# Designs tried in a protein design run: peptides against a protein of PDB entry 3J47. Part 1

Scores and structures below are computed, not measured.

Target 1, 121 residues: chain A of PDB entry 3J47
Amino acid sequence: IRLTNQLKSLKGLQSKLKDVVEYLDKVINKELPINHTILGKLQDVFNLLPNLGTPDDDEIDVENHDRINISNNLQKALTVKTNDELMVIYISNLVRSIIAFDDLIENKIQNKKIQEQRVKD
Target 2, 69 residues: chain B of PDB entry 3J47
Amino acid sequence: YEEKEESNLAATKSMVKIAEQYSKRIEEEKELTEEELKTRYVGRQDPKKHLSETADETLENNIVSVLTA
Structure headers, positions and changes below count from the first letter of each chain, unless a header shows other numbers.
Peptide ipSAE was made for these designs. It is ipSAE averaged over its two directions, with the distance scale d0 held at 1.0 Angstrom where the peptide's residues are scored. Compare it between designs on one protein only; published cut-offs may not apply.
The geometry check fails a fold that doesn't show the stated peptide or that is severely misdrawn somewhere.

## One batch from the design tools (peptide; made by RFdiffusion4, then SolubleMPNN)

Design b1_p13_1_s1
Fold by OpenDDE base, seed 1:
Structure b1_p13_1_s1 (fold): chain B 121 residues (1-121), chain C 69 residues (1-69), chain A 13 residues (1-13)
Amino acid sequence: as target 1 above (121 residues)
Amino acid sequence: as target 2 above (69 residues)
Amino acid sequence: SELLKELLEKLKL
């Protein structure tokens, strides 16, 4: 459910971005007037989103702030944090799996001993 | 879309808490392993079963944390 | 760890 909602949000954002790009191209070509309401809402969204690196502006050394799955350039740094979190989760799952296997093996050995005792009886 | 965005924000905030809980869960898992070792020596099934159950609960919590991440 | 290895071996028998 949660992953599906995230994917839906990302797809919606992608579609909206494509529409904006197409609209901007038409405005540049003087085919359509600027829709101020759509642009204003889009600007608000961009201001709330940590600067998804618009490709144009220079070498901002985005210092290593550890935190959030951010979209573009800050998202790369945050992707490192997310990767670390995912790695921790992966290791934890492996450890739990190993413990579960250990218990399973122990149970199997006990069951085998019980069966061997029953056959002797 | 908006509900999913809100859910993602809540999930991200929860990740910080999950990292702290993860350290505690690792410690709990070690305690379970010690109980399994003790149960193996005593030959009583009950402590081993309890350790296994706690390890499973710890694993489930980690899986939920991964799915939330 | 050794007991787990022995158990794994017994599971393969």
Scores: peptide ipSAE 0.389, ipTM 0.826, DockQ to the pose 0.005; fails the geometry check
Fold by OpenDDE base, seed 5:
Order: C-alpha cells, then structure tokens, then sequence
Structure b1_p13_1_s1 (fold): chain B 121 residues (1-121), chain C 69 residues (1-69), chain A 13 residues (1-13)
C-alpha cells in the first residue's frame, strides 16, 4: 500500500513536471503567454525543493534528512542515507533468514527424532 | 497524490522508528533463539514454535520496512 | 549456533 502510494505520487509528480516542461517549451516558442500563476507555483515548488540543479560541491552543508531521491545534491546525501537504510534492511533480512534457517534445522531434527521413535515402536 | 505524499512522509518517520525497532527486534530475536535452544533441551515444542513465529514476524516487519524505504 | 550444528549432524545421521 505505502509503496503503491509513493509510486502514485511519483507518477503524478512526473506527469506534472512533464506538463510544466511542455508548457515552458510552448512559452519559449511564443505559442502560449507566460502564465505567472503557474510559474509562481513552480518557483515555490523549486524553492521548497532543494536545488535540483548541478551539485556544486560547496552548499553541501544543508542537514537534510534520510530517504527519497528528491534532488541531486540532496540526492547525494539522500543517496548515502538511502544506502545506509538499504544496508540496514539487508542486514535485517539476513538476520531473519539465519533465524528462520535455524528454526528449520531444529524442526528437521525434531522430525527425525519422532521418526526414530516410531521405528522403535 | 497528496495521500501518497503523506504516506511517504509517514513512511520516512516510520523508517527512523523502524531503525530503533530493528535494534529491539534483534534483541527479541536473540531471546527467541535462546528460548528455542532451551526448548530443544527440554524437549518441549511450543517455545521453539513461538520463537520461530517471532522470527518470522521480525522478518516480515523488516521486509515491509524495506518496501517502505 | 552449536545447537544448530548438532542438529544438522543429527539430521545427517
């Protein structure tokens, strides 16, 4: 469910971005007038989104948090965070797998003991 | 879309919580393993089964966390 | 871990 919602949001964002690009191309080509309201909203979105542009090395200091590939510089920090999170998940899965395997072995041993008892009867 | 964004935000918060919970789950998993070991020596099947079930639940939660991440 | 090894050995027997 959560993944599906994230995918839906990303798809929606992608579609909207595509529409914006198409709109901007039309404006550049003078096919449509500049809609200041749309541009203002887009600017607001860009201001809220950390710089999506070329990660120049210097402004790396923004403390921005963990998960999603939002933008390139933030994406580097977020990529590291995402990698760490994925690593934690991987380790967790490995640990669970080991436990499950241990239980499987134990179950197999118990089953063998039961079979041995049945043969003695 | 807004619902997904909210869900993603909640998921992010949940991941931080999951990291904390993961540490706790590892400890719980160890306890279950010890219980399984004890049960194996005592010859009682029930504690071992419970340990296995708890390990499975822990695994499931980690998978969900990964999918949420 | 050792119990698991013992179990594995018993399963092979």
Amino acid sequence: as target 1 above (121 residues)
Amino acid sequence: as target 2 above (69 residues)
Amino acid sequence: SELLKELLEKLKL
Scores: peptide ipSAE 0.378, ipTM 0.819, DockQ to the pose 0.005; fails the geometry check
Fold by OpenDDE base, seed 2:
Structure b1_p13_1_s1 (fold): chain B 121 residues (1-121), chain C 69 residues (1-69), chain A 13 residues (1-13)
Amino acid sequence: as target 1 above (121 residues)
Amino acid sequence: as target 2 above (69 residues)
Amino acid sequence: SELLKELLEKLKL
């Protein structure tokens, strides 16, 4: 469900971006007038996007670096963070699987011992 | 779209919480393994079962975290 | 880990 919702949101965003690109191309070609309201909203969206440009060396606080990797450079950093989180989850799952396997083995050993005792009996 | 955005934001917040919980869960899993080890020495199946159950719960939580991620 | 190894060995017997 969550993955499906994320995928749907991404698809919606992709469709909107495509529409914007098509609109911009038509404006450049003087086929359609610029919709100022749409452009204003797009500008607002771009301003909310983390700076896609060259990271200016300014002291972006380390704490926000972990959370806000959403835009291109920031998106790259977020992608790295997401990858690290996924790695942690993967390792955790492996550890749990190993523990579960250990328990299964122990249970099998105990069951075998019980069976051996019954045969002696 | 808005529902998905809200879900993604909640998922991101959950991921941070999951990271903290993950560290705790790893420790709980270790404790369960030690209890299972102790139970193995004592010959009691019950502590081992509890350790296995806790390990399974930890794994399930990690899987949910991965799926949320 | 050692217990797991022992269990694996016992399972093979």
Scores: peptide ipSAE 0.404, ipTM 0.835, DockQ to the pose 0.005; fails the geometry check
Fold by OpenDDE base, seed 4:
Structure b1_p13_1_s1 (fold): chain B 121 residues (1-121), chain C 69 residues (1-69), chain A 13 residues (1-13)
Amino acid sequence: as target 1 above (121 residues)
Amino acid sequence: as target 2 above (69 residues)
Amino acid sequence: SELLKELLEKLKL
């Protein structure tokens, strides 16, 4: 259920991102005026979308994005914020995994010591 | 889609809370690791077990947070 | 502590 909901959310987000890209392309091409409401909703979506990219990939795209409109700076800032949140979650999971693994190793070592003592006995 | 969007919005609000909780959880995880080190040094299993349990709970909460994100 | 470091290194991979 949870994975299915996540997948559905990802699909919805992907569709929305596609729509945003199409809208942004139209704005860049001066086919449509900048709609602040759409940009605000897009920002909200970007704030909701954790950037799954490693921080290193974001530095390369930052140089190309610096040339594009005030909207891109806000989108970039929102993307950075989302990336930071995802990174924090990722780091937390790693730390928890490491601690759990350390405890597992220690438990195994203790169990081996107990078994060795029982065999001597 | 709408139910998932509501869940994602709640998850995002929860993510901000999770980020704060995450900093706290990282500190709790460090404390557990220190207690485990102390327990390994002192030979007392109980503090180590408690540290492991707290680390597991922290990991579970992070996984739930990631899955909710 | 060393094993934990190794695990951390493996998790970073």
Scores: peptide ipSAE 0.418, ipTM 0.831, DockQ to the pose 0.009; fails the geometry check

Design b1_p13_1_s2
Fold by OpenDDE base, seed 4:
Structure b1_p13_1_s2 (fold): chain B 121 residues (1-121), chain C 69 residues (1-69), chain A 13 residues (1-13)
Amino acid sequence: as target 1 above (121 residues)
Amino acid sequence: as target 2 above (69 residues)
Amino acid sequence: SEELKKKLEEELL
């Protein structure tokens, strides 16, 4: 469910960005007059988007974004952050598995001891 | 789309919280393993079982955190 | 972990 919602949001954003690009291209080509209302809404969207182009958002991104150029930097930072989170989760799962395995071993040892005692009785 | 965006935002915030909790969970897991190890030496089944249960809970929480990330 | 594994193996044998 959550992943599906994220994917849907991403797809929606992608579609919207495509529409914006198409609109801007039409305006540049003088096929359509500059619509100030659309531009205002677009600006609002950009302002609500994490500042992909503002240096302040770049600082948060730069710490994570050693690998990808500025626009890619945010995505890279997010990717790095995601990777770090995934690594943490992976390690945690491994640790849990090890603990569970240890418990299983101990339970088995105990069961054998109980069986040995029963045979002696 | 909007509902999903809200859900994603909430999930992202939860993920940050999960990252903090993850460090704590790792420590809890270590503690559980130590208790199990102690129980094994003492021959007391109960403490070992408790450690195992706590480790399992920690694992489950991590899995849920990954799924929510 | 390795000690536990060894003990498990010994217990299984």
Scores: peptide ipSAE 0.414, ipTM 0.832, DockQ to the pose 0.005; fails the geometry check
Fold by OpenDDE base, seed 5:
Structure b1_p13_1_s2 (fold): chain B 121 residues (1-121), chain C 69 residues (1-69), chain A 13 residues (1-13)
Amino acid sequence: as target 1 above (121 residues)
Amino acid sequence: as target 2 above (69 residues)
Amino acid sequence: SEELKKKLEEELL
């Protein structure tokens, strides 16, 4: 469900971005007048979005390193965060697997004891 | 789309919380393992089973966390 | 875990 919602959001964003690109291309080609309202909203979105296009390391506010946000430079910091999260998940799964294995061993030992008791009876 | 975005934000917050809870879950898992060991020595099957079940629940929660990441 | 494995191995032998 969560992944599906994320994918839907990403698809929606992709579609909107495509529409914007198409609109901008039409404006550049003078096929349509500049819609200031759409551009203003887009500018607001871009202002709220960390600068996706400038890879310059200097403006990466340290605070944003811990949050998975959309921008590529932020994505590097976010990639590190994501990698850390994935690592934690991996370790967690490993620990659970070890516990499950221990339980399996215990079950096998118990089953063997039961069989030995049955043979003695 | 907005609902999914909200869900993703909630999931991200949940992941942070899960990371914090993960440490507790690891400790709980250790406690369960000790109970299994004790149960094995005492010959009581029930505590061991409970420990195994709790470990399984911990694993399930981690899997959900991974899916949320 | 390792101790349990060892016990299992001992019981399986």
Scores: peptide ipSAE 0.417, ipTM 0.826, DockQ to the pose 0.005; fails the geometry check
Fold by OpenDDE base, seed 3:
Structure b1_p13_1_s2 (fold): chain B 121 residues (1-121), chain C 69 residues (1-69), chain A 13 residues (1-13)
Amino acid sequence: as target 1 above (121 residues)
Amino acid sequence: as target 2 above (69 residues)
Amino acid sequence: SEELKKKLEEELL
């Protein structure tokens, strides 16, 4: 369910980006007047999206390091934080898998002992 | 999309809480493993099964947490 | 874990 929701969100974002590109192309071709309200909302989205496109602006404002937002330079710091969180989750899953495996082995050993007892009887 | 963004934000806040709970769950899992070890010595099947089930539930919760992240 | 694995191997064989 969660993975499906994430995939659906990504697909929705992709569709919206495609619509924006199509809208911008129509504006460039003078087919539609610039809808200032849509552009303003898009600009707000682009401003909230940490600078994905321009590699050159060095001013990574140091203070916003803690918040998870996905844009590229801030995304690198956020990617590091996300990687750390994913690493913790991975280690946790590994530990649980080891414990579950140990229990499975023990259950198998017990089942074998029960089978051996049944063969002796 | 907005509902999903809110769900992702809530999931991230939940992940921080999950990290704290994870440390606690690791401790609980260790305690269960000790009980399983003790149960192996005592020959009682029931505590060992319960430990295994708790470890599986803990694993499932971690997998769901990873999928949410 | 290794002891358990070894016991499992012994039981499989």
Scores: peptide ipSAE 0.417, ipTM 0.832, DockQ to the pose 0.005; fails the geometry check
Fold by OpenDDE base, seed 1:
Structure b1_p13_1_s2 (fold): chain B 121 residues (1-121), chain C 69 residues (1-69), chain A 13 residues (1-13)
Amino acid sequence: as target 1 above (121 residues)
Amino acid sequence: as target 2 above (69 residues)
Amino acid sequence: SEELKKKLEEELL
């Protein structure tokens, strides 16, 4: 279920990205006006998915380069935040694993003592 | 697609909550370790068992958080 | 078993 949902989301994102590219091409050609609602939704998706920044379209003019850089910086910041969260989770899991292991060892020692007492009786 | 978007939004909100709860979970883990140490000194098995159980619960919560993430 | 306990204690300390 989770993997299927992820795949579906990825396919949806791919389709939407294609639509956005096609829309942007039409806007560049002055065939259609900019749809602000689509751009807003796309921006929200990019804010949620830090890794999706395809670097490819380098050729857009210098003024857009600053906006792209700002967008890239924001994306990078979001990626860093996500990485920090993952690190915290990893450390927490490691600590819990260590505690669980310590308890396991103690239980094993206790069991051994109980067996030794039974042999003496 | 909409269901997945809702799921992702819920997951993101959960991650924020997890970040806030993480500090609390770390503190709970420390308390568990302290109880284990106390149990070791007192020689009573019961407090140590309780500490182990709380550590396991803390671990499970972290795993669920990772899976949600 | 005691050796394993000792190793774990050393890692905890």
Scores: peptide ipSAE 0.388, ipTM 0.825, DockQ to the pose 0.006; fails the geometry check

Design b1_p13_1_s4
Fold by OpenDDE base, seed 5:
Structure b1_p13_1_s4 (fold): chain B 121 residues (1-121), chain C 69 residues (1-69), chain A 13 residues (1-13)
Amino acid sequence: as target 1 above (121 residues)
Amino acid sequence: as target 2 above (69 residues)
Amino acid sequence: SEKLKEELEKLLK
């Protein structure tokens, strides 16, 4: 469910971005007038988005390092965070696998004991 | 789309919480393993089964966390 | 875990 919602959100964003690009291309080609309302909203979105285009390390506010956000510089910090999260998940899965293996071993031992008892009967 | 964004934000917050809970779950998993060991020596099968089930639940939660990452 | 593995190995032999 959560992944599906994230995918839907990403798809929606992608579609909107595509529409914006198409609109901008039409405006550049003078086929349509500039829709100031859409552009204003987009500008607001871009202003809220960390600058995707300028990788300059200096503006990376330390507070944003902990959250997965869309911008590349922020994405580096976010990539580190994501990598850390993935590492934690990996370790967790490994631990669970070890536990499951231990249970499997125990089950096999029990089964063998049951078989030995049956042979003695 | 907004609902999914909210869900993603909640998921991210949940991941942080999951990381904290993960440490707790590791401890719980260890306790279950000890119970399995004790059960094996005592010849009681039921505690071992419960430990195995708890370990499986812990694995499932980790998988869900990975999927939400 | 290691003890359990060793016991299993003994049982499998």
Scores: peptide ipSAE 0.381, ipTM 0.827, DockQ to the pose 0.005; fails the geometry check
Fold by OpenDDE base, seed 2:
Structure b1_p13_1_s4 (fold): chain B 121 residues (1-121), chain C 69 residues (1-69), chain A 13 residues (1-13)
Amino acid sequence: as target 1 above (121 residues)
Amino acid sequence: as target 2 above (69 residues)
Amino acid sequence: SEKLKEELEKLLK
């Protein structure tokens, strides 16, 4: 459910971005007038996106390293962080699976011992 | 779309908490394995069951964390 | 872990 919602949101964003690109192309070709309201909202979105170009060294606010922000340079750092988090989750799942398997083996051993005792009586 | 965005933000906050809890959960899993080991030696099924249940809970939390990421 | 593996092997014989 959660993954499906994230995928749907991403698809919606992709579709909207495509519509914006198509609109901008039509404006450049003078086929449609510039909608100032749409452009203003798009500019606001771009200003909220992390700077994709030159990472100026200075104010990388260390606190935002923990938040997966989808901008290319920040997106690369966020992608690395996400990869590390996924790795930890993967290892944790493996460890839990091993423990569950160990318990299953022990239960089977106990059941076998009980069966052997019943055959002897 | 808005509901998914809110869910994704909540998931991201949960992931940070999960990373801290993950270290603690790994330790809890180890403790459960030790209890199972002790239960094997003592012949008591109850401690082993408790360890298994804690391991399952730890796995479930990790799966939820992966789904949130 | 090794003891558990050994016990599992015993269950499979």
Scores: peptide ipSAE 0.401, ipTM 0.838, DockQ to the pose 0.005; fails the geometry check
Fold by OpenDDE base, seed 4:
Structure b1_p13_1_s4 (fold): chain B 121 residues (1-121), chain C 69 residues (1-69), chain A 13 residues (1-13)
Amino acid sequence: as target 1 above (121 residues)
Amino acid sequence: as target 2 above (69 residues)
Amino acid sequence: SEKLKEELEKLLK
């Protein structure tokens, strides 16, 4: 059951990652805006993944527990990695927004200067 | 399971690589912004715009890389 | 980022 759940979670994560990739591709292609909600949901899924892998306190045999722990550690590591990737994507989007904003500000400054020059002429 | 583990490991490695690329892109974006600021002070608007565009392109590439991984 | 925001705000005025 736990292994199946882990596999299901991994499959779910994989599917979600695929969806994120597809979404990001659409954003890159300017077909869709960045959906922060999707990223948030992905983060939530990743944050829940360790909890889904946390054995309920039932005495599962030590050997299975070790394998589960290794799998959980790996899953946790993968979850952390995925979270890191999502964070990177988020930061990247923020940085893009900042750059775009900077350009906008510069353009506005230039436009104002041009207007001021036109008024002086 | 083993195949999935290998796939996950590969995906994880790819994600790490993407994270590194993203970090690099963020730094490039920052540099572009600094150049833009410098250009504003110097009154050279074009270099600033170019820096901003380069930063945007870098970010776009990072997103694509993350998506492709 | 904050400086840019401030500059943008100044430009918007």
Scores: peptide ipSAE 0.401, ipTM 0.836, DockQ to the pose 0.014; fails the geometry check
Fold by OpenDDE base, seed 1:
Structure b1_p13_1_s4 (fold): chain B 121 residues (1-121), chain C 69 residues (1-69), chain A 13 residues (1-13)
Amino acid sequence: as target 1 above (121 residues)
Amino acid sequence: as target 2 above (69 residues)
Amino acid sequence: SEKLKEELEKLLK
């Protein structure tokens, strides 16, 4: 179920990215106005999916228009925020793992002491 | 797709809350480590066991948070 | 923590 949902989300994101690219091309060609709702939804998706691989596509269009740069900067900032959250979670897991390991060592030491006492009796 | 989007939105809100709780959990983990140290000095196994259990609970909560994220 | 690690290493030997 989780993997299937992840795959579905990825496919949805891919389709949406394609639509956004197509929309952006039309906006660049002055065929359509900027749809703020689509951009907002895309930002929400990026905030939820820290896909480190997508920032590279946004960096390419940085050169030409100030407005595109602002949108890209916002997306980048959201990606950074998500990355920071993931990092915090990772560090927390490491700390918990270390504590669990320390407890395991202590338990093993105690077991060894008990075994040594049994051999003396 | 819509259900997943709603789930992701809920997860994001949960992550913000988890980030705040994370600092508190880190402090709780430190307290557990201190209790383990105290138990080691006193030679009483019971406080160490309690510390270990609390550390495990903290770890489990972080894992659940990662899985939700 | 370091003492615990050392004791763990002794137990593994």
Scores: peptide ipSAE 0.378, ipTM 0.822, DockQ to the pose 0.006

Design b1_p13_6_s2
Fold by OpenDDE base, seed 2:
Structure b1_p13_6_s2 (fold): chain B 121 residues (1-121), chain C 69 residues (1-69), chain A 13 residues (1-13)
Amino acid sequence: as target 1 above (121 residues)
Amino acid sequence: as target 2 above (69 residues)
Amino acid sequence: SEKLLKELLEGIK
């Protein structure tokens, strides 16, 4: 359910972006007048996007680095963070699996011992 | 779309919490494994079973965390 | 832990 909702949101965003691109192409080709309201909203969205190109401004608040995978560089940093988190989760799952297998093997050993005792009786 | 966005934000917050819980769960898993080992030496199956169950619960929680990530 | 792993390996067998 959660993944499906995330995918749906991403697909919706992708569709909107495609519509914007198509609109911009039509405006460039002088097929449609520029809708100033749409352009204003797009500009606002771009301003909210983390700067793709200029690495220089230090003051990008460290707190937002972990949460908002919005802009490509920030997105890259956030992607790295997400990757690290996924690795930790993966390792944890492996450890749990190993423990579970160890217990299973122990149970098997015990069962074997019980069977051997029954064969001797 | 908005509901999904809210869900994603909640999931992200949950991931941070899960990371903290993950460290704790790893320690709990180790403790359970030690208890299982102790139980194995004592010849009591019950403590070992409990350790295994706790390890499984820890694993399940990690899997859910990964799926939420 | 290592001893337990050895016992586990022996038990598989």
Scores: peptide ipSAE 0.455, ipTM 0.847, DockQ to the pose 0.005; fails the geometry check
Fold by OpenDDE base, seed 3:
Structure b1_p13_6_s2 (fold): chain B 121 residues (1-121), chain C 69 residues (1-69), chain A 13 residues (1-13)
Amino acid sequence: as target 1 above (121 residues)
Amino acid sequence: as target 2 above (69 residues)
Amino acid sequence: SEKLLKELLEGIK
């Protein structure tokens, strides 16, 4: 559920960005007027998000490290941080799995001993 | 979208808390392993079971953390 | 831990 919600949020952002690009293309082509309200809100979001997109050229540069992979340049740095966090969680899961397997093996050994005793009786 | 954004923000805050608890969970897992070891020596099934349960809880918490991350 | 590993290996056999 949580991962699905995060994915949905990311998809929503992606869709919004796509809509903005499509709108800008239509404005450039003189097909539709500029929606100033939407553009203003998007600009505010871009100003709040540290270096969203490619700052100078179309190249994605790695900028500020944060947990959430959001957008292009900062997104690269954030992606690295997110990857590190995911690795920690993965390692933790592996450790838990190993412990669980150890317990299962012990249970199996005990069951085998019980069966051997039953055969002797 | 806004509701999901709020949920993601809450999840992120939860991840920070989980990270803090992670070290504690690792320690708890070790304690369970020690109890299992003690149970092997003493032949008491109860400590081993408790260790297994704590390991399972630790695993479950890690899975939830991964899903949140 | 090493003894446990040996026991595990014996238990799997």
Scores: peptide ipSAE 0.420, ipTM 0.837, DockQ to the pose 0.005; fails the geometry check
Fold by OpenDDE base, seed 5:
Structure b1_p13_6_s2 (fold): chain B 121 residues (1-121), chain C 69 residues (1-69), chain A 13 residues (1-13)
Amino acid sequence: as target 1 above (121 residues)
Amino acid sequence: as target 2 above (69 residues)
Amino acid sequence: SEKLLKELLEGIK
């Protein structure tokens, strides 16, 4: 569900971006006037989105380290965070697997003891 | 799209919470293991079963967390 | 835990 929603959001953004590009192309070609409202909203989105186009500005990387989904430079820092989270999850799963294995072994031992008792009877 | 965005935001917040819960779950898992050990020595099957069930639940929660991440 | 694992291994044998 979450992944699907993220994918849907991404697809929506992609579609909107495509529409904007198409609109901009039409404006450049003087086919349509600039829709200031759409452009303003897009600018707001771009301002809220860490600079996708300029990978080199180091300063923006420091503050927004925590949030997974945003733009490429932030994505690098976010990728590190995501990697750490995935690592933690992996370790957790391993620990659970070990515990489950221990339980299985214990169950097997118990079953063996029960069987041995039955044979003695 | 908005619903998904909201879901993603909620999921992100949940991840932070999950990290905290994970630490707690690890501790709970350790406690269960101790109970299993005690049960093994005492020959009482009930604590061991409970430990196993809790470990399984912890595993399931981690898997869900991974899937949500 | 280690002791338990050893006992478990012995029990499997």
Scores: peptide ipSAE 0.437, ipTM 0.833, DockQ to the pose 0.005; fails the geometry check
Fold by OpenDDE base, seed 1:
Structure b1_p13_6_s2 (fold): chain B 121 residues (1-121), chain C 69 residues (1-69), chain A 13 residues (1-13)
Amino acid sequence: as target 1 above (121 residues)
Amino acid sequence: as target 2 above (69 residues)
Amino acid sequence: SEKLLKELLEGIK
């Protein structure tokens, strides 16, 4: 559910950005007037989003690796944090699985011993 | 879309909490392993069962943490 | 711990 919601939000944002780009191109070409309400809402979204849109490819500041999710430059740092968290969770799950298997094996061995005793009776 | 965004923000906050809880979960897992060892030596089913249950709870908590991530 | 691990491995067989 949560991952699905995140994916839906991302897809919605992508679609909206595409629509804005198309609208801006039409305005530049004098095909449509500027819709001030849509532009204002978009600006508000950009102000709330950390620097998603700055095209400057170069300064991927390596230091912000510790913080999580959404924006591309911030996303790289956030992706690293998310990856680290996922790795920790994965390792923890593996360890728990191993413990659970160990318990299952022991239970199986005990059950087998009980069955062998019953057959000897 | 807004509901998903809010859910993602809540999940991110939960991840920070999970990182803190992770150390505690590791300790809980160690305790379970010790109880299993004790149960094997004593030959009593009850301590072994308790260790297994605690291991399962630890696994469930990790899975929930992953799903929240 | 090692003995227990061996017993587990034997139990899987």
Scores: peptide ipSAE 0.443, ipTM 0.838, DockQ to the pose 0.005; fails the geometry check

